# Peptides against a protein of PDB entry 7BDX, part 15

Target 1, 212 residues: chain A of PDB entry 7BDX
Amino acid sequence: EMGAAACTLLWGVSSSEEVVKAILGGDKALKFFSITGQTMESFVKSLDGDVQELDSDESQFVFALAGIVTNVAAIACGREFLVNSSRVLLDTILQLLGDLKPGQCTKLKVLMLMSLYNVSINLKGLKYISESPGFIPLLWWLLSDPDAEVCLHVLRLVQSVVLEPEVFSKSASEFRSSLPLQRILAMSKSRNPRLQTAAQELLEDLRTLEHN

## One batch from the design tools (peptide; aimed at target 1 E149 R191 R194 E201)

Design b1_p11_1_s1 (made by RFdiffusion4, then SolubleMPNN; from b1_p11_1 with P1L P6F)
Fold by OpenDDE base, seed 3:
Structure b1_p11_1_s1 (fold): chain B 212 residues (1-212), chain C 212 residues (1-212), chain A 11 residues (1-11)
Amino acid sequence: as target 1 above (212 residues)
Amino acid sequence: as target 1 above (212 residues)
Amino acid sequence: LKPLDFTPLPP
């Protein structure tokens, strides 16, 4: 309980750039983000057993942790910190996104995908996550999710790859050979306007790359 | 572990007035401070059994909680919040200060006394804590501590009472009859310059009140 | 691309 309350407050205040700088300027940041990854991993591993209620203190705690990571990654110095000093956390997030089944832990998936998207704004971050083993299969696995918000954030992460020629060129063959085009086309007809727009934009970006 | 790390970061950032305002502006503050009191109480009650190592995660967690309360109380709106909406926490801090023996949990005592001192800056806060049952006996109990920092913060809290005629007049008889004058005189000769100064100032304030 | 901030929405 108390940990969840503290993390929830820390999450709220981490929406400020100055608070992110203050978090990272201390000697406690490294330890915090190390334990964050371990805590998130322990939570996801526990899901095969007891139905952890979505409204549990444990769930709220992990959601707050993922929210903090997202807000840190939203700031330039936060992205730099994560990419330079907390790569294990990024690896953990990628692993956990693979471990979760379609429709499982939707809220956590969204938060983790938002954090990875924010990291992908930096070329070094995008390189790091996109060069991770199984990254492209992971994107398609996540895009099989029935949830529109999960799919939206996957499409945004895919777009970050496609829009960077240096990164895209390294994976272009695998990307083109495995692209779930029919799934993306279906999303471009979604009733969710954000998902529809993201799918349309990605399809336009892909068409542009086929003509170059 | 994770809770202690999160609270430590929250403590650090709570040194900012803007962060205190952000904490209090949310709907989560009430719950946080309610659980804070309960957590601190549970920690103090556990000390009669297992030697909780001072460097334990539990200790660090409680120290961070007390630090957050202190930093919130350092801000005008934070004092108002504590005095209006978190009186149970103030009551808990007073109780815990009474439950701890001289020399026991020195660091926690210091942090709790700092929070009460900060609350005492507001007349409403000073009234609330000084009108608590057993407040004057509690001050003298705490002033029996061998630790100079504990004694210093007790003297500061005593000074807050003495400098407010409206508050002091309500307790003046009990205060004068139970005043450990020899102990305060001994502190005015302390090798600790902060303790020495605080004891000298309080003795001067008391002399002024005897002549009025 | 613009980063995304995520704060807990009030319930």
Scores: peptide ipSAE 0.093, ipTM 0.825, DockQ to the pose 0.180
OpenDDE base, seeds 1, 2, 4, 5: peptide ipSAE 0.054, 0.051, 0.047, 0.036; ipTM 0.827, 0.826, 0.840, 0.821

Design b1_p11_1_s2 (made by RFdiffusion4, then SolubleMPNN; from b1_p11_1, 3 letters changed)
Fold by OpenDDE base, seed 2:
Structure b1_p11_1_s2 (fold): chain B 212 residues (1-212), chain C 212 residues (1-212), chain A 11 residues (1-11)
Amino acid sequence: as target 1 above (212 residues)
Amino acid sequence: as target 1 above (212 residues)
Amino acid sequence: LAPLDFTPLPP
């Protein structure tokens, strides 16, 4: 209970740039983000047995941790910190996104995807994520999720790759050969306006790249 | 480990007035401070058996909680919140200060005493604390501590009572009859400059009150 | 592309 409450408050106050700077300016930041990755990994590995009620203190704790990472990644110095000093955490997030089944831990997936998207705003972060082994297959795996919010954030991450020529050129062959075009087209017809818009924009960006 | 790390970061960032306001402005503040009291109480009650290494994650967690309370009490709206909405926490802090032996959990005692002192800056807080059953005996119990930092913060709390006529008048008879004058005089001769000064100031304030 | 806004606490 208390750990989850404290972490939830830290998540709430981390919605401030100044608070993120204060977190990162301390000598404890490196340790905190290292333990964060381990804690999230332990939680996901524990899901195979007990239907951990999403409302558990443990779930709330892990959601707060993922929320903090997302908020840190929302600012420039936070992205730089994560990419320079906490790459293992990024590797862990990518791993956990691969380990989770479609429809499993939707809220956590959303937070982790939001963190990766925010990291991708930094070119160094985008390079690091996109050069991770199995990154493209992972995106398509995640895009198979039934949840519109998961799919939305996957499409945004795909868009970040597509819009960066220096990154897209390295993966263009694999990307083109494996692109789930029919799935993206189906999303462009979604009743969810945010998903619809994101899929349409990505399709437009892809068409632009085929003509260049 | 992770709970202590998160709480320690929350403690660090709570050194900002804006962060304290953000904590208090949320719907989770009441629950957090309620659980804080319970957690601190559970920790102190567990000390009778295991030599809980002061360096344990649990100790660090409780220190961070006490530090957060102190930082909340350092600002006007935080004092008002604690006195209006978290009186049970103040009661718990007073209880725990009574339960701990001289020389036991010195760092925790200091943080709790600092929180009470900060609360005492609000007249309503000072009234609430001073009207608590056994308050005067508790001050003298705490002043028997071998630690100079504990004694310093006790003397400051005594000074807050003495300097407020509306509060001091209610306790003046009990205060005068039980005052450990020889102990305070000994502290005025301490090699610790902070303790020496605090004891001298209190003795001067007491002399002024005897002539009025 | 702009970063996402800070995630609010769930209710």
Scores: peptide ipSAE 0.209, ipTM 0.857, DockQ to the pose 0.161
OpenDDE base, seeds 1, 3, 4, 5: peptide ipSAE 0.205, 0.207, 0.202, 0.202; ipTM 0.857, 0.857, 0.857, 0.857

Design b1_p11_1_s3 (made by RFdiffusion4, then SolubleMPNN; from b1_p11_1, 3 letters changed)
Fold by OpenDDE base, seed 5:
Structure b1_p11_1_s3 (fold): chain B 212 residues (1-212), chain C 212 residues (1-212), chain A 11 residues (1-11)
Amino acid sequence: as target 1 above (212 residues)
Amino acid sequence: as target 1 above (212 residues)
Amino acid sequence: LPPLDFTPLPP
């Protein structure tokens, strides 16, 4: 209980750039993000057996950890820190997104995808995550999720790859051959306006790249 | 482990007034400080049996909690919050300081005494803690500690009482009858300059009050 | 692309 309460408060105050700088400026940041990855991994591994209540203290703890990672990644120095000094955490997030089934741990998936999207704003971060083994299959696996927010954040992450020629060129053949075009087209007709817009923009960007 | 790491980061960032305001402005503050008291109490109760390593994750967790309370009490809105909305935590700190033996949990005692001193800056806070049952005997019990930092913070808390006529008048007879004058005189001759100064100032204040 | 805004605490 106390750990979840402390972590939730830390998540709340991490919505400030100054607080993120304070977190990262201390000698405890590296240890914190190392243990964060381990804790998230332990939580996801525990889901295979027990119907964990999504509202449990353990779930709230892990959500707060993922929220902190997202808020750190929202600022330039935070992205630099994660990409330079906490790559294992990024690897863990990618692995956990692959381990979770469609419809499983939706809130955690969204937070992890938001953190990866924020990391992808750094060219170095985008290169790092896009060069991870199985990255493209992982995107399509996640895009099969029934949840609109999961799919929205996947589309945004795909768009970050597509909009960067240096990154997209390395994966363009695999991307084109495996692209779930029918799924993206279906999303462009969604009643969810955010998902509709994201799918439509991605389709426009992809069409522009095929004519070049 | 993760709880201690999160709490340690929260302690570090709570050195900012803006962060303390952010902690207190959320709907999670009351729950956090309620659980804080319970966690500190559980820790102190666990000491009667096991030689707990003072450097354990549990000890570090509780130190971080006490540090957060101290930092909250360091600012005006934090003192107001503690005295108005978290009195149980203040009661817990007073109780735990009474439960600990001389030389036991020195670092925690210092942090708890620092928090009470900060609370005592509010007249309402000073009234609240000084009107707590057994407050004067507790001060003398704590002043029997062999640790100079414990004794220093006890002397500072005693000085907060002595310097406020409205508060001191309520306890003046008990204070005069039970005052460990020989102990304070010994501290005024300490080789520790901070302890020496605090004891000397208190003796001067007490002499001034006896002539009035 | 701009970063996402800071994540709100759960309601």
Scores: peptide ipSAE 0.144, ipTM 0.858, DockQ to the pose 0.177
OpenDDE base, seeds 1, 2, 3, 4: peptide ipSAE 0.036, 0.109, 0.116, 0.097; ipTM 0.821, 0.855, 0.856, 0.854

Design b1_p11_1_s4 (made by RFdiffusion4, then SolubleMPNN; from b1_p11_1, 4 letters changed)
Fold by OpenDDE base, seed 2:
Structure b1_p11_1_s4 (fold): chain B 212 residues (1-212), chain C 212 residues (1-212), chain A 11 residues (1-11)
Amino acid sequence: as target 1 above (212 residues)
Amino acid sequence: as target 1 above (212 residues)
Amino acid sequence: LPALDRTPLPP
């Protein structure tokens, strides 16, 4: 209970840029983000047995951790810190996104995808994520999720790759050969307006790249 | 490990007034401070058996909680919140200060005494603390501690009572009858400069009150 | 600039 409550408060206040700077300016930041990755990994590995009630203190704790990472990644110095000093955490997030089944831990997936998207706003972050082994297959795996929010945030991350020529050029062959075009087209017809818009924009961006 | 790390970061950032306002402006503040009291109480009650290494994650967690309370009490709205909405936490802190033996959990005692001192800066807080059952005996119990930091913070709290006529007048008879004058005089001769000064100032304030 | 995702506290 108390750990989850404290971490949730830290998540809330981490929405402030000044709080993120204060977290990163301390000597404890490196240790905190290292343990964060380990804690999230341990949680996901524990899911194979017990229906961990999403409302558990443990779930709330892990959601708060993922929320903190997202809020840190929302700040320029936070992105720089994550990419320079906490790459293992990024590797862990990518791994966990691959380990989770479609429909499993939707809220956590959304938070982790938001963190990766925020990291992708930094070119160095985008390069690091996109050069991770199995990144493209991972995106398509995640896009198979039945949840519209998961799919939305995957499409946004795909768009970040597509819109960056320096990154897209390295993956263009694999991307084109494996693109789940029918799935993206289906999303462009979604009743979810946000998903619909994101899929339409991505399809437009892809069409623009085929003509260049 | 992770709970203590998160709580320690929350402690660090709670040094900001804006962070304290953000904590208190949320719907989770009441629950957080309620659980804080319970957690601190559970920790102190567990000390009777295991030599809880002061360096344990649990100790660090409780220190961070006490530090957060202190930092909240350092802000005017935080003092008002504690006295209006979290009186049970203040009662718990007073209880725990009574339950701990001389020389036991010195760091925690210091943090709790700092929180009470900060609360005492508000007249309503000072009234609430000083009207608590056994408050004067508790001060003398705490002043028997071998640790100079504990004694220093007790003397500061005593001074806050003595310097407030509206509060001191209510307790003046009990205070005068039980005052450990020889102990305070011994502290005025301490090699610790902070303790020496605090004891001298209190003795001067007391002499001024005897002549009025 | 794509809007950065800030996650408010869940209700």
Scores: peptide ipSAE 0.106, ipTM 0.849, DockQ to the pose 0.155
OpenDDE base, seeds 1, 3, 4, 5: peptide ipSAE 0.100, 0.099, 0.093, 0.100; ipTM 0.852, 0.853, 0.850, 0.849

Design b1_p11_2 (made by RFdiffusion4)
Pose (drawn by RFdiffusion4):
Structure b1_p11_2 (pose): chain A 212 residues (1-212), chain B 210 residues (1-210), chain P 11 residues (1-11)
Amino acid sequence: as target 1 above (212 residues)
Amino acid sequence: EMGAAACTLLWGVSSSEEVVKAILGGDKALKFFSITGQTMESFVKSLDGDVQELDSDESQFVFALAGIVTNVAAIACGREFLVNSSRVLLDTILQLLGDLKPGQCTKLKVLMLMSLYNVSINLKGLKYISESPGFIPLLWWLLSDPDAEVCLHVLRLVQSVVLEPEVFSKSASEFRSSLPLQRILAMSKSRNPRLQTAAQELLEDLRTLE
Amino acid sequence: HSPYDPSPLPP
């Protein structure tokens, strides 16, 4: 209970750039981010499906962990630190997104997809994520999630890699062969404007790159 | 005059999340949200045989109080603080909406309905408002108001209550059937465009979940 | 392009 309360407080204060710089400056953050991935992996493996039932100081603990990772990656030196020091944490995040079934732990998936988008803002972070093993199959599969907020963050991440045609050029062929053009087109007609324009903007960029 | 000027200044700066977080600790020593409800209750009671005066120092004081409550509830930890700590203030807001006759204190009713919408974004806040005494009769009473801006913010709150699970096993199935569908339909053909679109959106949501 | 908004989607 005490452990989760401290992680929740750290999640609250981690929204500040001044606090994020202080976390990386203290010589204990490396251990914190290594054991964070282990705790997130342990939490996901412990779930035999079901849902989560807002596990008392268990789910709030991992949510605080993913929330901290997201708020750290939101700051320039935070996403820089993560791609240099905590590459294993990025591997764990990409692994746990594929390991989590559609509809299972939706809040955890959005926090994790938000952190991957933030890390992709760093040039090395974009290279690391896009060059990870089944990255493209993972993207099109996360789009098969019924939750609209998960689909929005997948489209935002796809738009981020698509916005760097150099990195996008390495993952060619499968981007044309396996992309769920029909699902992205359905998302460009959603009554939710943020999801609709995200898919509309991604479609504009996808059609423009195939011709230019 | 001085009290209203300081409250208006606080309403201006309360649009910041940093300021809202700073306000939530101050409620301990000076019961800001406890005495806010008393001041709002005292103001409406003082309008015995009369309606609003406007441009007054007393009118802008309560507007600033309701505006601050709204700007606090607009921040996630603000609406979380209000439903945990300031449930009496939420009771006062819901009570004063019913106590105010139609056409009386229109601006105050809109600001109050905006704060309830914001608190309803919080899961416990939605339960607290929808389970409050006389809540459905209050929605009907507020929709009988001639002012379009009040009707708009009632429909926005009703839309917020209609969306999300609320157990969904006839707990929300009866809430939808008990609404003034005729008045919502009349407002869907309204000459006020903002009101017409809110009633139209709400009607779509009522039909979608039928 | 629309800026990224990390806030949750409203219902």

Design b1_p11_2_s1 (made by RFdiffusion4, then SolubleMPNN; from b1_p11_2 with H1R)
Fold by OpenDDE base, seed 5:
Structure b1_p11_2_s1 (fold): chain B 212 residues (1-212), chain C 212 residues (1-212), chain A 11 residues (1-11)
Amino acid sequence: as target 1 above (212 residues)
Amino acid sequence: as target 1 above (212 residues)
Amino acid sequence: RSPYDPSPLPP
């Protein structure tokens, strides 16, 4: 209970750039993000046995932690910190996204995908994430999720790769051979306007890359 | 572990007035401070049986909570919030200070006394604290502590009462009859310069009040 | 590219 309340407040105030700078300027930031990764991993591993109530204090605590990571990654110095000093946390997020089944922990997936997208705004972050083992298969695994918000955030992360020539060139062959085109086409016809737009934009960018 | 890390970061950033405003502007502030009181109470009650390692994660967590309360009380809107909306927390702090024996949980006592001192800067806060049942006996109980920092913060809180005529007049009779004068005189001769100065200043103010 | 706006507190 108290831990979740404190984390939730810390999440709320982390929307401020000055608060992110204060979090990162302390000698405790490294330890905090290390324990964050371990805590999220422990939570996801516990899901294989116990139906953790999605509305439990533990779930709220983990969501707040993921929210803090997202808000830190929303700021340039926060992205630099995560990519330089908390790579293990990024690796953990990628691993947890792979371990979670379609429809499992939707809210946590969305927050983790938002954090990865924010990190991908930094070219060094985008390189680090996209060069991670199994990254392209992971994107397609996540795109099989029945949740429209999960799929939307996956499409936005794919867009981050496609729009960066230096990064896309390294994965272009694997990307072209494994692209779930029919799934993306189905999303471009979605009744969800945000998902529809994101899928259409990605399809337009992909067509442009095939003609070049 | 993670709760203590999050609370410690929240404590660190709560040194900012804007962060205190953000904490208090949320709908979760009331719940947070309610749980804070319960958590501190639970910790102090657990000390009667188990020698909680003073350097444990639990101790650090409780210290961080007390630090947050102190930093909130350092700001005018924070004092107003505590006195208007979190009186139960103030009552809990007063009770816990009474439950703790001399030399027991020195660091926590110091933080709790600092929070009460900060609240006492607001006249409404000073009135609320000083009108609490057993307040004067509590001050003398705390002044029996062997720790110089505990005694220093008690003397500063006593000074807050003595320097406010409207508040002091209500307790003046009890104060004069129970004052541990020999203890304060001994502190005025302390080798600790901060304790020595605080005791001398209090003795000067008391002499001035006896001649008026 | 703009980052996500600060993730809203869960409702």
Scores: peptide ipSAE 0.097, ipTM 0.845, DockQ to the pose 0.115
OpenDDE base, seeds 1, 2, 3, 4: peptide ipSAE 0.094, 0.097, 0.094, 0.097; ipTM 0.847, 0.844, 0.846, 0.844

Design b1_p11_2_s2 (made by RFdiffusion4, then SolubleMPNN; from b1_p11_2 with H1R S2T)
Fold by OpenDDE base, seed 1:
Structure b1_p11_2_s2 (fold): chain B 212 residues (1-212), chain C 212 residues (1-212), chain A 11 residues (1-11)
Amino acid sequence: as target 1 above (212 residues)
Amino acid sequence: as target 1 above (212 residues)
Amino acid sequence: RTPYDPSPLPP
C-alpha cells in the first residue's frame, strides 16, 4: 500500500517539468529507472498465473511507474536521459508490450505506449525504438488489440515513425510489406472519434509517402 | 527496493514548495499521510526483534517518509494541512519518539523532531503538539539521549514552546517543576557548537521569563 | 508533436 501511494504522488508531481528536472538531477535517478523496469517486468510475469485485479495495489504501483516514465519522457531532458542512460528500461517497455496478449493489461499498455510516443518525439529516441528488434511486428501485434485506446496510441506511434523520413526509410520495405491496411481502414471507420481521426491521418500520411 | 527508491525521489522533490503544494492539492494526500504514520509505526514496532540495519531498504523508506513530512511541514500550507487533516500522523510521531529508547534510531528521531519543529512554527501546530498528553515528559525523555543531534532538535522544540507565551503559560508550572536544568547546563558546555549555542539560547530565554 | 502528461489513475 505505502509504496503505491508514494509512487502515485510521485507520478502526480512528475507532471511538472521542474519536478522531472529535479528527479533527473539527483544521484538516484539511474537506480530508480533501472528497478522501475525490473518491477514492471515482474508485474507482467506475475499475470500468467493469478488474474491480478486491475485495482490491486501492485497494479496501481506499476501504473504510477509507467506514468512517471511517461512524464519524464514528456520533457526534452527526460527523453535525452532515457535514451542515453535508461535504454534497458525502453527495451523492457518494448518487451512487455510484446509479452502482453491482445486485451491483456490495457491500461498498462496505454501508459507504456504513451511513454514510447513521448520518447519518439526525440529523433534519437525514435531511432532507438524503431531500430529495436521486432519493432514493426510489435506495432502490428499491438494493433490487433480490441481496445480502442491501445490502438489509438499504437497508431500515434506508427505516425511518429511515418512522419520521420530518416527513420521511415530504414524500415519502409518491411513496413509496406507487413502493413495491416485492412485493420487501419477499419479503424478509420471506428465510432471512436479519436481512433477514427488517428487512423484517417495515418492513411493520409501513408498516401502522401506513396506519391513521393 | 522500488518503494524506497520512489519515496526517496519524492522526498528529494518535496524540498520544493511547489511540489508540496502539488502533493497537498491532490486527492491522495490524506490517504498517503494516514498510511505514512502506520508505516512508520510498523517499522518502529519491528525494531524490538531484529536489529534492522540502518542501511536497510525499510529504513531508507521510513527516512524518506519522515523527510517528506518534514518538507511538508516546512511550508505554511503544509503545516495547516497537517494540523487540520493529519493530526493522527502528528500523534504517531509523538508516540514513536516516546517509544524509542535513548540512542535508538537516532536518524529517524532527528527527522521526526525536525518535522515537529517545523509544525511548531505554526501557533496552531505548536498548541496542538504541546497540549498532547505527556509532551513535557517526552521532551525530557528525548533530552536524555546521548546523541547531540537528537538533543539539539529537542532543545529547538523546547525553545519554540518557551518563546510562545500563550503556549508556555499553559504548561509553565509542569515545565519549571520538571526542567532538567543540570542536563541543559551540561549541553551549554558541549563541544558540539550547535548544541552549545542552542542550550545557551534556551537558558537565556528561560532567564528572561523568570525576570518577567 | 505534443507529449502526454498523464494524471494519476483514480483508485
Scores: peptide ipSAE 0.092, ipTM 0.845, DockQ to the pose 0.136
OpenDDE base, seeds 2, 3, 4, 5: peptide ipSAE 0.077, 0.078, 0.080, 0.078; ipTM 0.844, 0.845, 0.844, 0.845

Design b1_p11_2_s3 (made by RFdiffusion4, then SolubleMPNN; from b1_p11_2 with H1R S2Q)
Fold by OpenDDE base, seed 2:
Structure b1_p11_2_s3 (fold): chain B 212 residues (1-212), chain C 212 residues (1-212), chain A 11 residues (1-11)
Amino acid sequence: as target 1 above (212 residues)
Amino acid sequence: as target 1 above (212 residues)
Amino acid sequence: RQPYDPSPLPP
């Protein structure tokens, strides 16, 4: 209980840029993010079923950790820190997103995807993530999730790749050959307006790239 | 490990007034401080000996909690919050200071004493603490500690009572009858200059009150 | 592109 409460408070205050700078300016930041990755990995490995105990102290603790990573990645200096000094954490997040089944740990997936999206705002971060082994198959695996928020955040991450020519050019052949176009087209007809819009925008961006 | 790391980061950032306001402005503050008291109490009750494992994750976690309380109490709105909404935590800190033996958990005692001192900056806080059952005997118990930092913080708390006429008048009879004058005089001869000065100032303040 | 707003605290 206490760990989850403390971590949740830290998550809340990490919404401030000044707090993120204070965290990163301390000598303990590296250790904290190293243990964060290990803790998240241990949690995902401990899941016996597809149903998460969302109300458990353990789940709340891991949500707060993922929230802190997301909030740190929302700030330019935080992205620089993660990409330069905490790449193992990024690798862990990518791995955990692959290990989780469709419908499993939806809230955690959303937070992890938000963190990757925030990291992708830096070209260096986007390069690092997109050059990770199995990144393209991972996007399609995540896009098979029945949850609209998971799919929305995957589409935004896909769009981040597509909109960066230097990154997209390296993966363009694999991307075009494996693109789940039928799935994205189905999302463009979703009753969820946010998912619908994101799928439509991505389809427009993809069409623009085929003509260039 | 992870809980201690998160709580230590929260401690570090709680040195900011804006972070304290953010913590207290949230709906989770009451719960956090309630669990804080329980956690500190459980830790002190679990101690099998007079030697603390200072390097344990558990010890570091409790130190960070006490540090957070101290930092919250350093801010006017934090003192108001503690005195109005977290009195049970203040009662717990007073109890734990009584339960700990001389030389036991020195760092924790210092942080707890600092928190009480900070609370005592508010007249309402000083009234509440000084009207607690056994407060005068507790001060003398704590002053029997061999550690100079513990004794220093006790002397400062005693001085806070002595310098507030409205508070001191209520306890003056018991205070005068039980005052460990020999111990305070010995501290005024300490090789520790901070302890020496605090003891000398307190002796001067006490002499001034005897003539009024 | 703008980052996501700070993640809301879980309800």
Scores: peptide ipSAE 0.091, ipTM 0.846, DockQ to the pose 0.103
OpenDDE base, seeds 1, 3, 4, 5: peptide ipSAE 0.086, 0.084, 0.085, 0.090; ipTM 0.844, 0.845, 0.844, 0.844

